# Peptides against a protein of PDB entry 3T6J, part 81

Target 1, 375 residues: chain A of PDB entry 3T6J
Amino acid sequence: PIVESYIGFIESYRDPFGSRGEFEGFVAVVNKAMSAKFERLVASAEQLLKELPWPPTFEKDKFLTPDFTSLDVLTFAGSGIPAGINIPNYDDLRQTEGFKNVSLGNVLAVAYATQREKLTFLEEDDKDLYILWKGPSFDVQVGLHELLGHGSGKLFVQDEKGAFNFDQETVINPETGEQIQSWYRSGETWDSKFSTIASSYEECRAESVGLYLCLHPQVLEIFGFEGADAEDVIYVNWLNMVRAGLLALEFYTPEAFNWRQAHMQARFVILRVLLEAGEGLVTITPTTGSDGRPDARVRLDRSKIRSVGKPALERFLRRLQVLKSTGDVAGGRALYEGYATVTDAPPECFLTLRDTVLLRKESRKLIVQPNTRLE
Target 2, 372 residues: chain A of PDB entry 3T6J as posed
Amino acid sequence: PIVESYIGFIESYRDPFGSRGEFEGFVAVVNKAMSAKFERLVASAEQLLKELPWPPTFEKDKFLTPDFTSLDVLTFAGSGIPAGINIPNYDDLRQTEGFKNVSLGNVLAVAYREKLTFLEEDDKDLYILWKGPSFDVQVGLHALLGHGSGKLFVQDEKGAFNFDQETVINPETGEQIQSWYRSGETWDSKFSTIASSYEECRAESVGLYLCLHPQVLEIFGFEGADAEDVIYVNWLNMVRAGLLALEFYTPEAFNWRQAHMQARFVILRVLLEAGEGLVTITPTTGSDGRPDARVRLDRSKIRSVGKPALERFLRRLQVLKSTGDVAGGRALYEGYATVTDAPPECFLTLRDTVLLRKESRKLIVQPNTRLE

## One batch from the design tools (peptide; made by RFdiffusion4, then SolubleMPNN)

Design b2_p13_4_s4 (from b2_p13_4, 9 letters changed)
Fold by OpenDDE base, seed 4:
Structure b2_p13_4_s4 (fold): chain B 375 residues (1-375), chain A 13 residues (1-13)
Amino acid sequence: as target 1 above (375 residues)
Amino acid sequence: SYSVELLDHTVRG
């Protein structure tokens, strides 16, 4: 078998300032069959990057073909086991040297083991569909998240010699209509500038890319979905995200006004964006469970994903990218923290919903190291 | 990276 491993100070999610990496490592075996889908995605990556809602001037100058491999994890040492990884975590290196993507396939496979009777916050008519397509939708989302999320976008930089990696006279900020007014100076990085919001902000961008691009027929085709199946995968992917946004409240600490998980914060932000879009796209309804205690239901109107959801996400995602590219920390923080605030304001009453989420919380699952053998 | 917190509820902060 082909064995892959990595080890070092890699992920900074546990650093409040997003800069200090946690020492982690894994050993995994390549799943050749599952890697094939991701290789097809790589083959289409250059084209799909052009579908993202920012001008080419905000994308990499030169496409660098990345590696993408599906891995079955044998051992993972770290604070959390991801489903996907994009490395290195340095945007300057990503755009000049390239990057690698991995999908931890056997981690994703755990998502297939959903018990219907324990599935919270979904309508009954969505449960079977959700169970059926959750796994496949995760494959799509993870692939897009890593390759075209973390793997997309350009940072505007002025080097130590004063040279710019963009034409100051011709590049226009699509949000302002003006020339570029801010950039990264020598020695400045995404994490160093955006600090406390950097990790979650980037995860939000990557998740948004996944939702946005999964609407593209070519993406679903790459993963082997067509017709009604493709539409169901799209629906479940979006449904999973809005549900995740609700579940994310578990990871908010009201007393400290902080989030304890960057990805969950990102998912909550996306939920807020989609709720703001209105028009009945997303509805969260408090209910009473069979036990007589508080419950809730998340509803996503399938018919409004493209008409309402996509435009809202497009605008939001473009703003995320533009602010990232230009190093506009003030603007980025204002935008992101605005959506990341958790209050008890009606109609959502998120703090009250948080109580419901906590009430319905299941015991933490244990991911156990698998055994393997060569037959 | 892509977190599967819905599965393991890992706290990262």
Scores: peptide ipSAE 0.193, ipTM 0.751, DockQ to the pose 0.127
Fold by OpenDDE base, seed 5:
Structure b2_p13_4_s4 (fold): chain B 375 residues (1-375), chain A 13 residues (1-13)
Amino acid sequence: as target 1 above (375 residues)
Amino acid sequence: SYSVELLDHTVRG
């Protein structure tokens, strides 16, 4: 078997300022079959990057081919085991030195192993599709999230010598129509500038890239889905995201007005964006469960994903990227925190929904490390 | 990285 190991100060999620890494270590075995799909995705990455909703001037100047591998984790030491990884977490290094992507396949398997009877917040008609396509849709989303999410976008930088990595005279901000007015100075990084929102903001951007690009036929083809299957994978991926946005409320602490999980905050933000799009794309309906207690249902109109969802996500994703590229912390914080705000305002009444989410919370799954033997 | 919704990951800073 091909063995990979990670060790060091890697993930910065436990740092409130998103900069200091937590010591992490794992040992994993390469899943060759799944890795092959990600290799095909890597082979198409340069082309797919052009499909992202920002001008080429906001994309990396040079495409650095990353590694992408599917791994089955044997041992993991850290505060939380992810389903996917993009390293390093420092944008400046990713842009200049490159990056590596991994999908932790057996972690995904644990995560989506849910019994139908325990599956919350979905319409009955969607449950079977959700169960069937949860795994495949995760593969797509994680792949896109890591490779083309975290792996995309340019930061505008003025170096220590005063030189810019962009043409100040010709590059136009697509949101304002004006020349670029802000950038990263020497020594400034994504995390140092965006600080408390950096991790969640970046996760939101990456998740949005996944949803946006999964609509591209080439992506589905790479993962081996065609026709009705491809459409179902898309539907379930989007459905999973809006459901996740609701589930995310578990990780909000109202008393402290803060989020305890960056990815969940990101997913809530995406839910808010898609709700704002309106036109019946996403509907959250409070209901009464079979036990007579509060419940809820999330509905996503499949027919409106491309017509309503995609344009809304496109605009939002472009704004995220532009604000990130230009180092516009004030604008970025205003945008992101606006969508990340949790109130009890109608019609959604998110704080009330949070109570429902907590009431319906599933028990935490125990992840047990496997053993291997030589036979 | 990518966290999964069903994994109760609480970030403690």
Scores: peptide ipSAE 0.166, ipTM 0.742, DockQ to the pose 0.115
Fold by OpenDDE base, seed 1:
Structure b2_p13_4_s4 (fold): chain B 375 residues (1-375), chain A 13 residues (1-13)
Amino acid sequence: as target 1 above (375 residues)
Amino acid sequence: SYSVELLDHTVRG
């Protein structure tokens, strides 16, 4: 078997400022079959990057072909095990040297091993579809999230010699219609500038890329889905995201006004964006469970994903990217923290919903090291 | 990286 590993100070999620990495490592075996799908995605990456909702001037100057592999993890040492990884976590290195992507396939398999009777916050008519397509939709989302999410976008930089990596005279900010007025100076990084929101903001951008690009027929084709299956994968992917936004409330601490998990905060933000779009796209309805206690249902109108959801997400995603590229911390923080705010304001009453989420919280799953053998 | 529901161990607070 083909074995891959990494070790070191990799992820900074446990640092409130998103700067200091924690020590982790893994040993994994390549899943050749699933890796082939991701390689096809890589082969289309350069073209798919052009489908993202920002001008080419906000994208990397040169496309660097990344690696993408699906891995079955044998051992993972760290505070948490991810479903996907994009490394290195330095934008400058990603832009100049390239990057690698991995999907931890067997982690995903554990994640979507859901029992129907325990599946929360979905309508009954969605549960079977959700169970059927959760896995495939995760494969799509993780692939897009890593490769085209984390792997996309350009930071505008002025180096120590005063040279810019963009043409100040010709590059236009698509949000303002004006020339670029802010950038990263020498020594400034994404994390150093955006600090407390950097990790969650970036995860939100990557998740948004996934949702946005999964609507593209070529993406679904790469993963082997056509016709009704492709549409179901799209639907379940979006449904999963809005559900995740609700589940995310578990990781909010009202007393401290803070989020404890970057990805979940990101998913809540996306939920807020899609709720703001209105027009019946997303509906969260408080209900009463069979036990007589509070419950809730999330509904996503499939027919409005492209007509309502996509435009809303497009605008939001473009704004995220522009603010990131220009190093506009004030604008970025205002935007992101605005959507990340959790109140009990009607009609959503998110703090009340949080109580419901906590009440319906499932037991944490344990992941144990698998056995493996050669045949 | 990509984290999944119920399996994420990352905590900031």
Scores: peptide ipSAE 0.195, ipTM 0.750, DockQ to the pose 0.131; fails the geometry check
Fold by OpenDDE base, seed 2:
Structure b2_p13_4_s4 (fold): chain B 375 residues (1-375), chain A 13 residues (1-13)
Amino acid sequence: as target 1 above (375 residues)
Amino acid sequence: SYSVELLDHTVRG
């Protein structure tokens, strides 16, 4: 088998300021079959980057072909096992030197192992479909999230010599219609500028890229889905995301007004964006469970994903990128924290829903790291 | 705890 590993101070999600890395490491075996799908995605990456909802001037000047591998984890040392990884975590290096993507396949497999009777917050009609396509949809989402999410976008920089990596006279901010008015100075980074929101903001951007691009037929074709299957994968991917946004409330601490997980905060933000879009796209309905206790149902109208969801996500995603590219911390914070705010205001009553989420909380899934041998 | 549905990295609650 082909073995991959990495070790070091890599991920900064446990740092409230998003800068200091946690020491971690893993050893994993390459899953060749799944890696082949990601290689096809890599082969289309340059083209797919052009489908993202920002001008080419806000994308990398030159595409640098990354690595992408699906791995089955043998051992992982860290605070938590991710489903996917994109490294390095420095945007400047990503755009000038390149990057590597990893999907931890057997971690995803654990995520698939939800029993129907324990699957919360879905309509009965959606449960079987969700169970059937959750795995495939995750593969799509992970691939897009890492490769075209974290792997996309440009930071506008003025270097130590005063030179810009963009044409100040011709590049236009698509949100304002004006020339670029802010950028990263020498020594400034994404994490240093955006600090407490940097990790979650970036995860939100990456997740949004996944949702947005999974609508593209070429993406689904790469993963082997066409026709009705492709549409079901899309639906389940979006359904999973809006459900995740509800589940995310578990990781909000009302008394401290803070989030404990960057990805969950990101997913809640996306839920808020899609709820704001209205028109019956997403509905969260409080219900009563069979046990007589509070429950809830998430409904996603699949017929409105492209007509309502995509435009809403497009606008939001473009704003995320523009604010990131220009280093507009004030604007970025205002936007992101606005959507990340959790109150009990009607009609959503998110704090009340949080109580329901906590009540229906599933038992923690354990990933037991296996022994393996060569026979 | 953490969710196995997290991408890129997980954070303990």
Scores: peptide ipSAE 0.038, ipTM 0.712, DockQ to the pose 0.165

Design b2_p13_5_s1 (from b2_p13_5 with H1M S4V D7E)
Fold by OpenDDE base, seed 1:
Structure b2_p13_5_s1 (fold): chain B 375 residues (1-375), chain A 13 residues (1-13)
Amino acid sequence: as target 1 above (375 residues)
Amino acid sequence: MFGVAGEVYPVAP
């Protein structure tokens, strides 16, 4: 078997300011079959990057072909085991030196294992479809999230010598119609500048890229899905995201007005964006469970994903990228924190829904690291 | 990093 490993100060999720990495490491075995799918995605990456909703001037000047491998984790040391990884976590290095992607396949497999009777907040008509396609949709989402999410976009920089990595006279901000008015100075990074929102904001951008690009027929074809299967994978991917946005409320602390998990905050933000789109795209309905206690149902109208959902996500995703590229912290914070705000305002009444989410919470699953040997 | 859904394996802060 092919063995991969890494070790060091990698992820900064535990740092409130997003700057200091946590010491972590893993040992894993390559899954060749799934890696082949990701290699096909890599082969299409340069073309797919052009499908993202920002001008080429806001994308990397030169495409650097990354590695992408599916891994089965044997051992992992850290505060949590991810489903996918994109490293390094420095945008300047990603732009100039390149990056590597991995999907932790057996971690995803654990996430696939859901009992129908324990599946919360879905309509009965969606449960079987959700169970069937959750795994495949996760593979698609992780691939897009890492490769084309974290692996996309350009930061506008003025170096220590005063030189810009963009043409100040010709590059136009697509949101304002004006020339670029802000950028990163020497020594400034994404994490240092956006600080408390940097991790969650970036995860939100990456998740949004996944949802947006999974609508592209070429993406589903790469993963082996066509026709009705491809449409079902798309539907379940979007359905999973809006459901995750509701589940995310578990990780909000009302008393402190803060979020405890960057990815879950990101998923809540996406839910808010899609709810704001209206037109019956997403509906959250409070209900009463069979036990007589509060429950809820999330409904996604699949027929409105492309007509309502995609345009809403496109506008939002473009704004995320433009604000990131220009280093506009004030604008970025206003946008992101606006969608990340949790109140009990109608019609959603998210604080009340949070109580329902907590009431329906299942026991936390623990991933136990296995032993393996050659026989 | 792509995090696992909270209901499956919530990442500790």
Scores: peptide ipSAE 0.030, ipTM 0.752, DockQ to the pose 0.225
Fold by OpenDDE base, seed 5:
Structure b2_p13_5_s1 (fold): chain B 375 residues (1-375), chain A 13 residues (1-13)
Amino acid sequence: as target 1 above (375 residues)
Amino acid sequence: MFGVAGEVYPVAP
């Protein structure tokens, strides 16, 4: 087998300021079959990047072909086990030197092991479909998230010599219609500028890229989905995201007004964006469970994903990218924290829903090292 | 940075 490993100070999720890496490491075996799918995605990446909702001037000037491998993890030492990885975690290096992507395939498989009767917050009609396509949709989402999410977008930079990596006279901010008015100075990074929101903001951008691009037939074809199956994968991917946004409330601490997980905060933000889109796209309905206690149901209208969801996500995703590219921390914080705010305001009453989420919380899964053998 | 499925990601301390 082909063995891969990494070790070092890598992920910064545990740093309140999002800058200092946690020491972690893994040993894994390459899954050749799934890696082949990701290689096809890589082969299409340059073209797919053009489908993202920002001008080419806000995308990397030169596409640097990354590695993308699916891995079966044998051991992972750290505070959290990811489903996918994009490294390095420095946007400037990603832009100039390139990056590597991995999908931790057997970690994803753990998420699939949910019993139907324990599956919370979904309509009964969606449960079987959700169970069937959760895994495949995750593969799609992780691939897009890592490769085209974290791997996309340009930072506007003025170097130590005063030179810009963009044409100040011709590049136009698509949100304002004006010339670019802010950028990263020498020594400034994504994490240093956006600080406390940097990790979650970037995860939100990456997740949004996944949702947005999973609508593209070429993406689905790469993963082997066509026709009704492709549509079901799309639906379940979006459904999973809105459900995750509700589940995310577990990771909010009202007393401290803070989030304890960057990805879950990101998913809540996406939920808020899609709720704001209205038109019956997403509905969260408080209910009473069979046990007589509070419950809830999330409904996503699949017929409105493209007509309502995609445009809403497109606008939001473009704003995320523009604010990121221009280093507009004030604008970025205002936008992101606005959607990340958790109150009990009607109609959603998110703090009340949080109580329901906590009430229906499943036991945390224990991830155990797999067995290996020689054949 | 890494993407995590919400159901499998551990809670940050």
Scores: peptide ipSAE 0.032, ipTM 0.750, DockQ to the pose 0.317; fails the geometry check
Fold by OpenDDE base, seed 2:
Structure b2_p13_5_s1 (fold): chain B 375 residues (1-375), chain A 13 residues (1-13)
Amino acid sequence: as target 1 above (375 residues)
Amino acid sequence: MFGVAGEVYPVAP
């Protein structure tokens, strides 16, 4: 078998300022069969990057073909086990040297094991479809999230010699219609500038890329989905995201006005964006469970994903990227923290919903170290 | 950077 490993100070999710990496490591075996699917996605990456909702001037100047493999984890040391990884975490290195993507296949497999009777916050009519397509939709989302989410976008930089990596005279900010007015100075990085919101903001961007690009027929074809199956995968992927946004409230601490998990905060932000789009796209309805206690239902109108959801996500995703590229911390913070704010304001009453989420909380899933054998 | 699919495993406490 092909063995892969990494070890070191890698992820900074536990640093309040998003700068200091946590020491972690894994040992894994390459899953050749699953890796082949991601290689097809890599082969289309350069073309798919052009589908993202920002001008080419805000994308990397040169496409660097990354590696993407599926790994079966034997051991993982760290505070959490991800479903996918994109490294390095330095945007400058991603732009100049490239990056590597991995999907932790056996971790994802654990996520696929959902029991219908324990599935919360979904309409009964959606549960069977959700269970059927959750796994396949996760493969799509993780692939897009890592490869085209974290792997996309350009940072505008002025180096130590005063040279720019963009044409100041011709590049236009698509949000303002004006020339670029801010950028990263020498020594400034994404994490150093955006600090407390950097991790969650980037995860939100990556998740949004996944949702946005999963609508593209070529993406679904790469993963082997066509016709009705493709539409079901899209629906379940979006449904899972809006459900995750509700579940995310578990990781908000009202007393401290803070989030304890970057990905969950990101998913809540996306939920807020899609709720703001209105037109019946997403509906969260408080209900009463069979036990007489509070419950809730999330509904997504599949017929409005392309007509209402996509445009809303497009605008939001473009803003995320433009603010990131230009190093506009003030604008980025205002945008992101605005959507990340949790109040009890009608109609959603998110603080009340949080109580419901906590009431219906499932037991924490645990992953144990697997064994290997020769057959 | 990495992504977590759903609520499978929280990255941070």
Scores: peptide ipSAE 0.032, ipTM 0.748, DockQ to the pose 0.342; fails the geometry check
Fold by OpenDDE base, seed 4:
Structure b2_p13_5_s1 (fold): chain B 375 residues (1-375), chain A 13 residues (1-13)
Amino acid sequence: as target 1 above (375 residues)
Amino acid sequence: MFGVAGEVYPVAP
């Protein structure tokens, strides 16, 4: 088997300032069959990047074909086990030197094992569909998240010699209609500038890219879905995200006004964006469970994903990217923290919903990493 | 990095 590994100070999710990496490492075996699937996505990456809702001037100047490998993890040493990885975590290196993507296939497989009787917050009519397509939709989401999420966008930089990597006279900020007024100076990075929100903000951008691009027919085709199957995969992917946004409340600490998990915070932000879109796209309804205790149901109107959801996500995603590219920390923080704020304001009453989420929380799973043998 | 929901993704202490 082909063995892949990495080790070092890599992920900064545990750093409150988003800068210092946690020492981690893994040893994994390449899944050739699944890797081939993601290579089809790589082959279309350059074209799909053009579908993202920002001008080419905010995208990488030169496309660098990345690797994308599916891995079966034998050992993962760290505080969290990801489903996918995009490395390096330095945007400047990503845009000038390239990057590598991996999908942790056997980690994803754990997420596929959903028990219908334990599946919370979904309508009964959605449960079977959700169970059926959760796995495939995850493959789509992870692939897009890593390759075209983390792998997209350009940082505007002034180097140590004073030269810009963009034309100051011609590049226009699509949000303001004005010339670019801020950028990264030499030595400044995404993490150093955006600090406390950097990790979650970037995850939110990547997740949003996944939702946005999964609507593209070519993406579904790459993953082998057509017709009704493609529509179901889209629906379940979006449904999973809005459900995750509700589940995310578990990871919010009201007393400290902070989030304990960057990805879950990101998913809550996306939920808020889609709720703000209105028009019946997303509905969260408090209910009473069969046990007589509080429960809730999340409903996503599939007929409104493209008409209501996509435009809302498009606007939001563009703003995320523009603020990231220009190093506008003030604007980025205002935007992101606004959506990340958890209150008990009607109609959602998120703090009350949090109590329901906690009440319905399942026991934490023990992830037992596998052994393998050569036959 | 893509992290799954809390039931799969270990929460940092």
Scores: peptide ipSAE 0.034, ipTM 0.768, DockQ to the pose 0.234

